# Ledger of designs, part 17: peptides against a protein of PDB entry 4PN1

Target 1, 261 residues: chain A of PDB entry 4PN1
Amino acid sequence: KIEMNFLNKPIVPDTTKVISNFLTHYLITEPVEHVEIEAKLGTLIDLETQNRFEFPVMNETILNPEFNLRTRFESDMTASEHKYLNEFLNQAFRDSQKPGRLPFAYKHTKQVDLFYETEDNSRDKIRVSKNQSDNQVLACVKKRRVADLFLYCPNDAFDIRISISDELPVSMPSGNQQPSLTRLKDRVGYVHQEIKIDLTKTTQNDPVYDTTERHELEVEFGNIADLRDRAQKAKDGMEAPLFRRVQLFMDNVRILRREHS

## One batch from the design tools (peptide; aimed at target 1 N21 H25 F67 L149)

Design b1_p13_4_s1 (made by RFdiffusion4, then SolubleMPNN; from b1_p13_4, 5 letters changed)
Fold by OpenDDE base, seed 1:
Structure b1_p13_4_s1 (fold): chain B 261 residues (1-261), chain A 13 residues (1-13)
Amino acid sequence: as target 1 above (261 residues)
Amino acid sequence: SPILTVEQAKKYL
């Protein structure tokens, strides 16, 4: 006879609780209307050393946002790391098609993002996304970054930024406006149990610094309505559904951040 | 290197 612990009840990791509370705040307490919730793989850079941040902890640690640690987060990775993750996810997709598994879905998209200044000269730009093949408008949004939660992961290849954003649908810019910035995105999206993993290569042409390429991997909650429902239940005293969903999300993130060539 | 879908990657395996 084996029991989970001396109470014979499930125990929730503190990381799960902290993240769940963070999400609940922006889903329920101060709700973001058009919320996007994503985790990006990247590196916490120490502004003083310009190297990866070193903190006196030995494992995955959520950083307290109340403290200025003099860091920046770089969501970029090397081309080789990105290629490795692409191969890894492709294999994961193939394996998930086997009998007895829940299958991945995938979608390959190539889009152009056009950024426009707002009439109010706000720092928030309007982003028009178009399909590269037919120039069909996919989205026109004003994205506002609401909050970030950083995880320092000293044992893994990447640190994590969990971001809350508000993606407000807006009208198309006037025909006389020129984009201030244009980005080409090559993206493959993998969806498993309504969690979306996006592998993105972004190309930006700079007239001065030549063409720059960024390699990003993002993990997003694909069903915000369900997540909001779970968060509401958590506020009402039933936390288990939210904890399970956050645990699933974080386990996927943990798998990905451990992978490297 | 370009991003490859599962089907595209099969061509290089």
Scores: peptide ipSAE 0.220, ipTM 0.790, DockQ to the pose 0.014
OpenDDE base, seeds 2, 3, 4, 5: peptide ipSAE 0.000, 0.000, 0.005, 0.016; ipTM 0.412, 0.280, 0.301, 0.378

Design b1_p13_4_s2 (made by RFdiffusion4, then SolubleMPNN; from b1_p13_4, 4 letters changed)
Fold by OpenDDE base, seed 3:
Structure b1_p13_4_s2 (fold): chain B 261 residues (1-261), chain A 13 residues (1-13)
Amino acid sequence: as target 1 above (261 residues)
Amino acid sequence: SIILTVEQAEKYL
């Protein structure tokens, strides 16, 4: 009979614990009311070299946010990488439709994001999202970035930024207000076990700069209420449900960041 | 590069 370890009990990786604690803080301890929790694939760039950050570690490593590592995070990828991931996820979708599997759902959304300055000159802009086809308002929010957790992944194609954001629903800007920025988004979203995986192509027209295109992949917790419940249980001494959910999330992230074009 | 839905991908692949 084979046992998992000398205790014959599952053990939770420290990465899972650290992330779980990070999430618990913003779910329970200092709760963000309209919290969005997502991981973006990208690259940690060393500000000194302008190359990918190099750190003396050999595996997935959560960077301590208390240290200024003189890095920036580039939350995009090449068109070829994005295309590869798109094809990969499409195949994963197809495979999940087979008997005995839990199926993916997917949704294709083309939207326009209009950004408006706030009356209080806050750094946070109001984002109005509209469907490109019928101009229906999908959302009107003020998004505030609350916290970031960076994972340096030297063995993978991408590093990871896990972000806590507050998406505060707000009233529509006045009809006379012009948007300061407009972005076109072409998004394909895949949902599996309430984990959302979004591939997004963003086009931005800048009057000064040429049209810029971004290719992003993000993984998001699709059921915040459940996650908050799990986090509360963790605070109450029952950590397993939270760890399992975070593990699922991170495994999906790990699958994606390991894929190479 | 255009993002392809599953349906779109199946049409071309």
Scores: peptide ipSAE 0.031, ipTM 0.662, DockQ to the pose 0.014
OpenDDE base, seeds 1, 2, 4, 5: peptide ipSAE 0.022, 0.020, 0.027, 0.014; ipTM 0.537, 0.577, 0.601, 0.452; seed 1 fails the geometry check

Design b1_p13_4_s3 (made by RFdiffusion4, then SolubleMPNN; from b1_p13_4, 5 letters changed)
Fold by OpenDDE base, seed 4:
Structure b1_p13_4_s3 (fold): chain B 261 residues (1-261), chain A 13 residues (1-13)
Amino acid sequence: as target 1 above (261 residues)
Amino acid sequence: SVILTVEQAQKYL
């Protein structure tokens, strides 16, 4: 018989605690009503060198938001990296359909996002999402970025940005208003245990610049109500359910950021 | 595109 440690009790990694506290703040303490919580794969870029950020750490490290490290986060990846991840997730999907596994759900969507300026000239734009095939309105929201948490991952292909956003449903823009920006999104979504993994190819037509394509991978908590419940329990002294959910989320992120061609 | 279509994915369901 073996035990997991000298207490024979699970121990929570500090990373899990930090992230859990971060989430709890925006779920419970200062609750965001229409919260979206996602992790994007990308690269922390040093503004001085324009190369990937370097920090004297040897593993996954949450950067303290109180410190300005003079970095930017680029959520883009190469087409080759994106292709590899797509193939990887396709294989994971197939494998999950086997007996004894929990299956992925799969959805492929093509949508158009139309961005509109707000009447009050607020920084936040209204996004109208439409299905490309039938032009059906899928959503009309004003998305506000509330907070970010960055993970520097020196051993992996990608760094991570965890973002808290508020996606407020709003009324459709007036018929006379023209979109300031239009984006085409080709998205494949993989859902496993209510965690969403999305591969998105975004095409933006710039009237001045050439059409640009962006390739993104995001991991999102697919059940916010459950997550909020877990966070509330954590505030009430029962942290284990929240820690388990965050651990699951982060393990999925860790799998993905390690994969490269 | 390397992205699977829904129809392609259905083969595995």
Scores: peptide ipSAE 0.021, ipTM 0.450, DockQ to the pose 0.014
OpenDDE base, seeds 1, 2, 3, 5: peptide ipSAE 0.008, 0.011, 0.026, 0.011; ipTM 0.401, 0.391, 0.474, 0.434; seed 3 fails the geometry check

Design b1_p13_4_s4 (made by RFdiffusion4, then SolubleMPNN; from b1_p13_4, 5 letters changed)
Fold by OpenDDE base, seed 5:
Structure b1_p13_4_s4 (fold): chain B 261 residues (1-261), chain A 13 residues (1-13)
Amino acid sequence: as target 1 above (261 residues)
Amino acid sequence: SIILTVEQAKKYL
C-alpha cells in the first residue's frame, strides 16, 4: 500500500495557507461588508526598467506587502492574448458540457459604466452600471480597494493580483449630474463551481487620450457567503474547508496564467 | 470583436 507521506495525511501548501490567512483577515477579522475578492491576470512592472519585474525566485511567489519593490501592476494584456484566453475558455466551456463533468455557466454582458464624482470630492467615484441594450441600471456602487496580494509568477505568462474590494451600494446620482467618465464593457463570464472567470474588453473615451481599449481577465469567488463560512470555521479550528476552496480558486488561476498565444 | 461568445465560436468549428 502506498501512503501520501510518513503521516499518511494530506498537507496544505504554504501558498494556500498564506492566501487563506489573507482572505480570512478581510472576511472575519476585519470584515469587509460588501467584499469582492478577485484575482486579475497581469504583469508586475519594474518601475526602474519599465519591464516585467524580475525577482530571484524560480516559481510562484507571494510578495510580501511590507516590501516596496517599486513595482506597478498592469492588469491589461494584448488583444491577441485576450482572444486566445477567450478561445481557451470557450473550449473549456464546451468540454465541461460533456457527460461526467460539472458544466460551466456562461453569460455575455454588454454594459456601460458611468462614473460620477461624489459631493465630498472623495477619491472613490460612484459607478452606475447600465445594460447597453435597454439602459437598465444593473448596479450603483462605490468601490474601494481594500488590499492587494501580489503573486510573482516567473514561469507563466502573467503575474497575479489578488484584490479585496468593498463594493458599497449607494444611491443614484442626482439627475442633473453628468458623468465624469464613461466606459463600455464587453464581458463574457464563465462560472464553474461558483468560481467566476470574466474576460472583459473595456473601451474608454478619454478627452485627452484617444480611445483606449483594455483587455482584462479576472477570477472571482462567486459565493462569498460560503467563503466567509469557511473562513469562520477556519478561525474556529477547522481549516480544511477553507483550504480546499482556496486551492480550487488558485488552481483555476494557475491554469489561466499559464495560457498564452 | 475580440470577445467571442460561445455561440459565435461554434460557427468556426
Scores: peptide ipSAE 0.046, ipTM 0.674, DockQ to the pose 0.014
OpenDDE base, seeds 1, 2, 3, 4: peptide ipSAE 0.019, 0.022, 0.030, 0.016; ipTM 0.620, 0.630, 0.700, 0.430

Design b1_p13_5 (made by RFdiffusion4)
Pose (drawn by RFdiffusion4):
Structure b1_p13_5 (pose): chain A 256 residues (1-205, 211-261), chain P 13 residues (1-13)
Amino acid sequence: KIEMNFLNKPIVPDTTKVISNFLTHYLITEPVEHVEIEAKLGTLIDLETQNRFEFPVMNETILNPEFNLRTRFESDMTASEHKYLNEFLNQAFRDSQKPGRLPFAYKHTKQVDLFYETEDNSRDKIRVSKNQSDNQVLACVKKRRVADLFLYCPNDAFDIRISISDELPVSMPSGNQQPSLTRLKDRVGYVHQEIKIDLTKTTQNTTERHELEVEFGNIADLRDRAQKAKDGMEAPLFRRVQLFMDNVRILRREHS
Amino acid sequence: SIPSHLLEGTFTP
């Protein structure tokens, strides 16, 4: 007989607790009506060296946003790194279809992105996405970035950025307006337990941009867990962000 | 913005 600790009850990892606080704040305390919560793989770049961020730590660590660390985030990866993750996810996809497993869901989207500027002093963009096939509109949203949280991961090829955005559905722009940006997007979507894993390849109209993103697919349920956490019963929220971060961690450690 | 006490456990110099 073996116990996990001298209390024999599970304990919350420090990171899971902190991220739960970050998510509860923008879900409950200062709520965002149309919130998107996603984490992207990429690289933390030191502004002076223009290389990967160096920090005297040995494990995954959350950077305090109240400190100026002179850093930016490159949400990009090579074509090989993108293909490697694609193969790994495909293999993980088929293994989930086997007996006793909770299966993956799949959705492949070939669409066009149209970005517009706003009439306000804000730096928000109005995004219009259309099918590359029939050109029917998939979405028309005004997107505002609310908050970011950076995880430096010295043991891995990737760092993590957790973004909280606000996607408000808006009406279509006028025809007599030039889009600030137009590009193709090849999004390969995997879904497991309502956690979305998106593998995107965007083509600039040339330059290619390969990304991997992991986002909460069921915000309404997550908001409910955040409410219970604020009221004391915080176990379901912890179990949720633990699953999210563990998925993010698995994909982060996958590299040649 | 998020209060500093909720960011307890994050890196601080």

Design b1_p13_5_s1 (made by RFdiffusion4, then SolubleMPNN; from b1_p13_5, 4 letters changed)
Fold by OpenDDE base, seed 5:
Structure b1_p13_5_s1 (fold): chain B 261 residues (1-261), chain A 13 residues (1-13)
Amino acid sequence: as target 1 above (261 residues)
Amino acid sequence: SIPSELLAGTYVP
């Protein structure tokens, strides 16, 4: 007979606990009403060298937010990396359609995001998202970044930023107001077990910096209500459901960040 | 059930 450990009980990795606690804070303790929770693939950049920061660790490590490490996070990748991930996810989608698997759902969206300044000169801009095909308004929100948690991943191509955001629905800007910024987004979304994976190509025209293109991959919790319920149960002493959900989320992130061309 | 663009094996974004 084999047992999993000397207590013969499941053990939760510390990473899972730390992330779970982070999420619980913004779901339950100081709840964000219109919360979005996502992980982006990117690179932790040393502000002094402008290269990837080098931490004295050998594996995935959550950075302590209490320390100013003089870093920035670049949520971008090369076109070739983005293409590779697209091909990888396409194959994963195909494989998941086979008997005995849970299938991916797929959605391709092309939208334009119009950013407007607020009258109170708030740093939070109003974003109006429209479908490119019919110009229908998809959303009008004021998005605020609430908190970030950074993971340094020395063995993988990408580092990770987990972000908590508040997406507050707001009224449309006045008809006479002009957007300060316009972005075109070409997004393909893959959903598996209510975890959403988005590949996004963003094109932005800037009068000063010309046209720029960004390539992003993000992983998002697709069922916030369920996640909030799990977090509440965790606060009430039943942590297992939350830990399982966070573990699933992080395993998907880990799969993606290991892939490279 | 599989979108045609995924079957084509092209870079979609």
Scores: peptide ipSAE 0.135, ipTM 0.842, DockQ to the pose 0.014
OpenDDE base, seeds 1, 2, 3, 4: peptide ipSAE 0.114, 0.129, 0.125, 0.071; ipTM 0.804, 0.830, 0.836, 0.771

Design b1_p13_5_s2 (made by RFdiffusion4, then SolubleMPNN; from b1_p13_5 with H5S F11Y T12V)
Fold by OpenDDE base, seed 3:
Structure b1_p13_5_s2 (fold): chain B 261 residues (1-261), chain A 13 residues (1-13)
Amino acid sequence: as target 1 above (261 residues)
Amino acid sequence: SIPSSLLEGTYVP
């Protein structure tokens, strides 16, 4: 008989615990009301060298947010990498349709995000999202970035930023107000076990700055209510459900960040 | 003008 360890019990990776605690804080302890939790693939850039940062670690490492490491996170990849990931996810989608598997769902969305200044002159802008096909309003929100957790992944193609955001529904801006920024999004979205995986090409038109284009991959918790419930249980001493959900999320992230063209 | 597709080379399953 084979046992998994000398206790013959499952053990939770430290990464899972740290992330779970991070999430629990913003789900339960200081709860964000309209919370969005996503991981973006990208690169931790050394501000001094403008190259990918090199930390003295040999594997996936959560960076301590209390330390200023003089880095920035670039949530971007090449078009080739983005295409490769799209092909990879398409294959994963097809494979998941086979008997005995849980299927992916797929959706292609084209939208425009219009950003408006707020009346209170807050740093956060109002984002109006519209469907490009029929110009219908999809959402009107004020998104605030609450917290970030960075994972340095020296062995993989990408580093990871896990972000906590508050997406507050707000009233539409006045009809005479002009957007300060326009962002066009072409997104292919995959959902598996309520984990959302989005590949997005973004074109941002700024009246002052040059047009920018980005290729992004995001992984998001699709069921926040369930996650919050799990976090509450964890706070109450039953951590296993939360750990399992975070493990699922992170395994999906790990699969994706290892893929490259 | 709004491009019909921003993600050139996007494949559909």
Scores: peptide ipSAE 0.052, ipTM 0.641, DockQ to the pose 0.015
OpenDDE base, seeds 1, 2, 4, 5: peptide ipSAE 0.017, 0.019, 0.029, 0.051; ipTM 0.622, 0.580, 0.616, 0.683; seed 2 fails the geometry check

Design b1_p13_5_s3 (made by RFdiffusion4, then SolubleMPNN; from b1_p13_5, 5 letters changed)
Fold by OpenDDE base, seed 3:
Structure b1_p13_5_s3 (fold): chain B 261 residues (1-261), chain A 13 residues (1-13)
Amino acid sequence: as target 1 above (261 residues)
Amino acid sequence: MIPSELLKGTYVP
């Protein structure tokens, strides 16, 4: 008989605990009403060197948000990396359709995001999302970034930013208001066990600046209600359900950040 | 059902 350890009980990785606590704070302690929780693949850039941040650690490490490490996070990746991940996820999708597996769901979405200034001069803009094909309004929200948690991943192709956002539904801007920014989004979405994985190509036309393209991969919790329930249970002393869900999320993130062309 | 675009194996985004 083989046992997993000397207690013969599962042990929760410290990363899982830290992330779980982070999520619990914004789900339960100081609850964000319309919370979005996503992880983006990218690179922590050292502002001093303009290169990837170097920290004296040898593995996945959550950076303490209390410290100003003089970094920025770039969620952009190369087109080749993005293509590779797309191919990888396509294969994962195909494999998941086999008998005995839990299947991926897939959705391809092309949308236009129109950003409008708010009347209160807040830093947050109103985002109107429209379907490119029929110009139907998909959403009108004011997205506020609430918190970030950064994972430095020295052994992998990408670092990770986990973000807590509040997506407040708001009324449509007045018809006479012009958007300050327009973004085209071409998104392919994969959903497995209520974890959403999105590959997004964003094109932004700036009247002052050249057209910019970004290639992003994000992983999102697709069932916030369930996650909130799990977080509540964790606050009540039953942490296992939350840990399992966070572990699933992070394992998916870890798979993706290790993949590179 | 596998979406046709996934069967092609092409980069979609």
Scores: peptide ipSAE 0.099, ipTM 0.819, DockQ to the pose 0.015
OpenDDE base, seeds 1, 2, 4, 5: peptide ipSAE 0.024, 0.052, 0.020, 0.039; ipTM 0.709, 0.773, 0.682, 0.725

Design b1_p13_5_s4 (made by RFdiffusion4, then SolubleMPNN; from b1_p13_5, 5 letters changed)
Fold by OpenDDE base, seed 3:
Structure b1_p13_5_s4 (fold): chain B 261 residues (1-261), chain A 13 residues (1-13)
Amino acid sequence: as target 1 above (261 residues)
Amino acid sequence: SIPSEWLKGTYVP
């Protein structure tokens, strides 16, 4: 008989524990009320070299936020990489529709994001998202970035930024206000076991810097209430449910960041 | 400031 280890019990990876602790802090200890938790694929750039950051590690590594590594995170990829991931996810979607599998859900959304200045002249802008086809309001929020956790992934095509944000629902801006910025988003969304995977093409028209297009992939926890419940249980001494959910999330991220054209 | 609580397990000299 083969056993997993000398205890014959599952073991939790360090990455899972660290991320779980990170999430628990902003879910329970200092709770963010309207929390959004997402991972973006991108590249850690060394500010000195302007190339991908090089750290003396050989595998996935969570960077300690206490250290200033003089990096920036670019949440972008090439059009070809983005296309490849889209095709990959489409195939995964098809395969999941087979008997015996849990199916993906799929949604394609074309939206316009309108950014408005707040009356209080706060740094946080109001974002109104509208459907491009019928101009229906999809969301009106004030988003604040709360915390970031970076994963350096030397063996994969992409590094990862996990972000905690506060998305406060707010009332629509007055009809007399004009948006300070407009962005077009073409988003294809995949949902599997309440984990959201979004591929987004963002077009921004800048009169000074010309029109730019970005290609982003993000993975998001789709059921925050459940995640918060799991985090509370973890604080109460039962960590397994949270670890399982974080492991699922990270496995999805790991699958995606390994794929490249 | 970075919360020390979720840095648990990270070696700090």
Scores: peptide ipSAE 0.140, ipTM 0.685, DockQ to the pose 0.423
OpenDDE base, seeds 1, 2, 4, 5: peptide ipSAE 0.075, 0.030, 0.034, 0.094; ipTM 0.609, 0.580, 0.499, 0.656

Design b1_p13_6 (made by RFdiffusion4)
Pose (drawn by RFdiffusion4):
Structure b1_p13_6 (pose): chain A 256 residues (1-205, 211-261), chain P 13 residues (1-13)
Amino acid sequence: KIEMNFLNKPIVPDTTKVISNFLTHYLITEPVEHVEIEAKLGTLIDLETQNRFEFPVMNETILNPEFNLRTRFESDMTASEHKYLNEFLNQAFRDSQKPGRLPFAYKHTKQVDLFYETEDNSRDKIRVSKNQSDNQVLACVKKRRVADLFLYCPNDAFDIRISISDELPVSMPSGNQQPSLTRLKDRVGYVHQEIKIDLTKTTQNTTERHELEVEFGNIADLRDRAQKAKDGMEAPLFRRVQLFMDNVRILRREHS
Amino acid sequence: SLPEHVLEEMFEP
């Protein structure tokens, strides 16, 4: 017989607790009506060296946003790094279809992105996405970035950025208006337990941009867990962000 | 913004 600790009850990892606080704040305390919560793989770049961020730590660590660390985030990876993750996810996809497993879901989207500027002093963009096939509109949203949280991961090829955005559905722009940006987007979507794993390849109309993003697919249920956490029963919220961060961690450690 | 005690739980330089 073996116990996990001298209390024999599970304890919350420090990171899971902190991220739960970050998510509960923008879900409940200062709520965002149309919230998107996603984490992207990439690289933390030191502004002076223009290389990967160096920090005297040995494990995954959350950076305090109230400190100026002179850093930016590159949400990009090589084509090989993108293909490697594609193969790994495909293998993980088929293994989930076997007996006893909760299966993956799959959705492949070939669409066009159209970005517009706003009439306001804000730096928000109006995004219009259309099918490359029939050109029917998939979405028309005004997107505002609310908050970011950066995880420096010295033991891995990638760092993590957790973004909280606000995607408000809006009406279509006028025809007599030039889009600020137009590009193709090849999104390969995997879904497991309502956690979305998106593998995107965007083509600039040339420059290619390869990304991997992991996002909560069921916000309404997550908002409910955030409410229960504020009221004391915080176990379901913790179990949720633990699953999210563990998925993000598995994909982060996958590299040649 | 996040409370101070939550920010103290993060790494500081």

Design b1_p13_6_s1 (made by RFdiffusion4, then SolubleMPNN; from b1_p13_6, 9 letters changed)
Fold by OpenDDE base, seed 2:
Structure b1_p13_6_s1 (fold): chain B 261 residues (1-261), chain A 13 residues (1-13)
Amino acid sequence: as target 1 above (261 residues)
Amino acid sequence: MLPQEWLDQLYKP
C-alpha cells in the first residue's frame, strides 16, 4: 500500500500558499473593488549589472518584497520568443479540441488604447480602449497598480510578475481632449478553464523616439468572482478551493515560462 | 511596498 506521505494527506506547496495569501489580502482583507490579477512573463533585471538578476537559489522563488533588491522587471520578450509561444499555444489549442479534453477558446483582437490626462493631473491616466475594426469603445478605465509579487525563475527563460491592479470604470473624456498617448494592441487570447492567456504585440509611436514594439505574454484569472469566493472561504478556514485554483494558475504559468525556441 | 499585514500572514500557523 502506498500513501502520499506520513499523514496520508495532501500538502500544499509553499509557493501556492504564499501566492494564495497574497491574493486573499487584496481580494478580502483590503479588497480591491475592480481587481485585475495577472502574471506577466519577463525578466528581472539587476540595476547594478543591467543583466538578469542573479540570486543564490536553484528554483522558482518568490522574492520577499521587504527587501529592496534593486531590480526592475522588463515585461517583454523577443519577437522570436513571442512567435514560438504563439505557435506553442496554437498547438495546445488544437490538442485541447480532441475528445476527452477541455477545449481552449481562442480570440484574436486588435484594439487601440488612447490615454488621456486626468483633470487633477494624477499619475493615473484614463485609458479608452477601442476596437480597431469598428472603433467601438470596449472600455474606459483608470488603472492603478496596487501590488506586485515577483518570482525569480533561474531555470526558465522568464521570470514572473504577478500584479494586482484596480481598473476603475470612468466616464469618457471630454470630446475636446486629445489623447496624450496612443497604443495599438494586437492580441491573441486563449482561455482554458477560465484562465486567460494573452499574447500581445503593442506598438507605440513616440514623437521623440522611434516606434517601439513590445511583445508580452500575460496570464490572468478570468473569473474574479469565483476567485473572490474562494478567497473568502480560505479566510473562513477552508483553504483548499483557493489553493487548487492558484495551483492551476501557476501550473499554466510554469508551462509557459519554460517554453523557448 | 506590500502592507505589513499581508507579510505577517505569511507565517501564521
Scores: peptide ipSAE 0.084, ipTM 0.674, DockQ to the pose 0.155
OpenDDE base, seeds 1, 3, 4, 5: peptide ipSAE 0.023, 0.019, 0.022, 0.026; ipTM 0.362, 0.507, 0.434, 0.539; seed 3 fails the geometry check

Design b1_p13_6_s2 (made by RFdiffusion4, then SolubleMPNN; from b1_p13_6, 8 letters changed)
Fold by OpenDDE base, seed 5:
Formats: structure tokens, C-alpha cells, sequence
Structure b1_p13_6_s2 (fold): chain B 261 residues (1-261), chain A 13 residues (1-13)
């Protein structure tokens, strides 16, 4: 008879525990009211060398946020890489429509984001999102970045940033205010088991600089209420439901960061 | 079944 280990019970990887604890803090301990939790694919850049950061590890590792590593995170990839991931996700979508599978949902959106300065001179800007086709207001929020967790992935094409944000609904800016920044977003979104995967082309027009285009891939928890419930249960001593949800999320992230042309 | 918006993909072939 074969057993899993000398206790004959499942064990949880440290990565899952660390991320679960990080999420629990901002869901339960110091709760963010309008929380958004997403992972972005990108590159950790060493500010001194302007090259990809190098850390003396051989596998996926979470960086300690208490240490100043003098890095920045570039949430961008080439158009070729982005196109490849779009084709990959399209194939995954098609395969999921087959009998015996859980299907993806799909949505294509084109929106414009208008950023306004706040009356209180806060660093946080008000973002008004509108549909590009009919100018319908989709959202008006003040987004605050609360915390980041970085994963260095030496064996993959991309590193990962997991971000906790507070998206506070706010009133529309006064009609006399002009936007300080505008961004055009072309986004294809995929949802599987309440995990949202978005590919976004962002075009930014700067009056001083040429138009810049960014290519982003993000993975988001689609059911925050369920996640908060799981986190509360974890605080109460039942950790398994939270660990399972975090494991699912991270497995999707791992699949995506390993794919390249 | 693919939605009609699928034809408006990010990258044209």
C-alpha cells in the first residue's frame, strides 16, 4: 500500500501559505472594503543595472517586502508575446466548450479611462471609465494601491506582482475639470471557475512624449465575497478552503507565465 | 459557441 507521506495526509506548499496569509491580512485583519486582488505578469527590473533583477534562487520565490531591493516592476510584454498568449487562451476557451469540461466565459471590451486630480490633492486620482462606442459611464472610482507581493520566477519568461487595491466608488468630477491623463483600453477577458484572465492593450497619449502602447496580462479573483468567507474560516482554524482557492489561482498564473513563442 | 465579438480580436490575422 502506498501513502502520500509518513502522516498519510496532504501538505500545503509554503508559497500557498504565504500568499494565503497575505490575502487574509487585507480581507479580514485590516479589511479593505472595496478590495481588488490581481496578479500581473511582467519583469522585475534592477534599478541599478536596468536589467532583469537577479536573485540567488533556482525556482519561484516570494520576495520579502520588508527589504528594499531597489527594483521596479514592468507590467508589460512584447506584442508578439501578447499575441501568442491571446491565441493560447483562445484555444483553451475552445477546448473548454467540449463535453465533460467546465466552460470559459468570454468578453471583449473597449473602454477609455479618464484620470482626474482629486480636490483634496491626494496622490490617488479619480478614474472615470467609459465605453468607447457609446460613451456610457462604466465606473467612477478612486483606486488606491494598498500592498504588493512580488514573485521572482527565474525559470519562466515573466515575474509576478500580486496587488491589493481599494476601488472606492466616488462622485463624478465637476464638469469644469479636465482629465490629466487618458488611456484607451482594448481588453479580452476570460473567466473560468470565477478566476478572471484579461489581456489588455493600453494606449496612452502623452502631450510631451509619443503615444505608448502597453501589453498586459492580469489574473483576478472574480468572487471576493467567497474569498473573504474562505479567509474568515482560515482565521477560525479551517484553512483548507482558502488554500484550495489560492492554489487554483496560482496554478492558472503558473500556466500563463510558462507559455511563450 | 464563440460570441460575435470574437471576430474583433486584439490582433488581426
Amino acid sequence: as target 1 above (261 residues)
Amino acid sequence: MLPEEWLNQLYKP
Scores: peptide ipSAE 0.247, ipTM 0.806, DockQ to the pose 0.014
OpenDDE base, seeds 1, 2, 3, 4: peptide ipSAE 0.232, 0.239, 0.236, 0.212; ipTM 0.787, 0.809, 0.798, 0.771

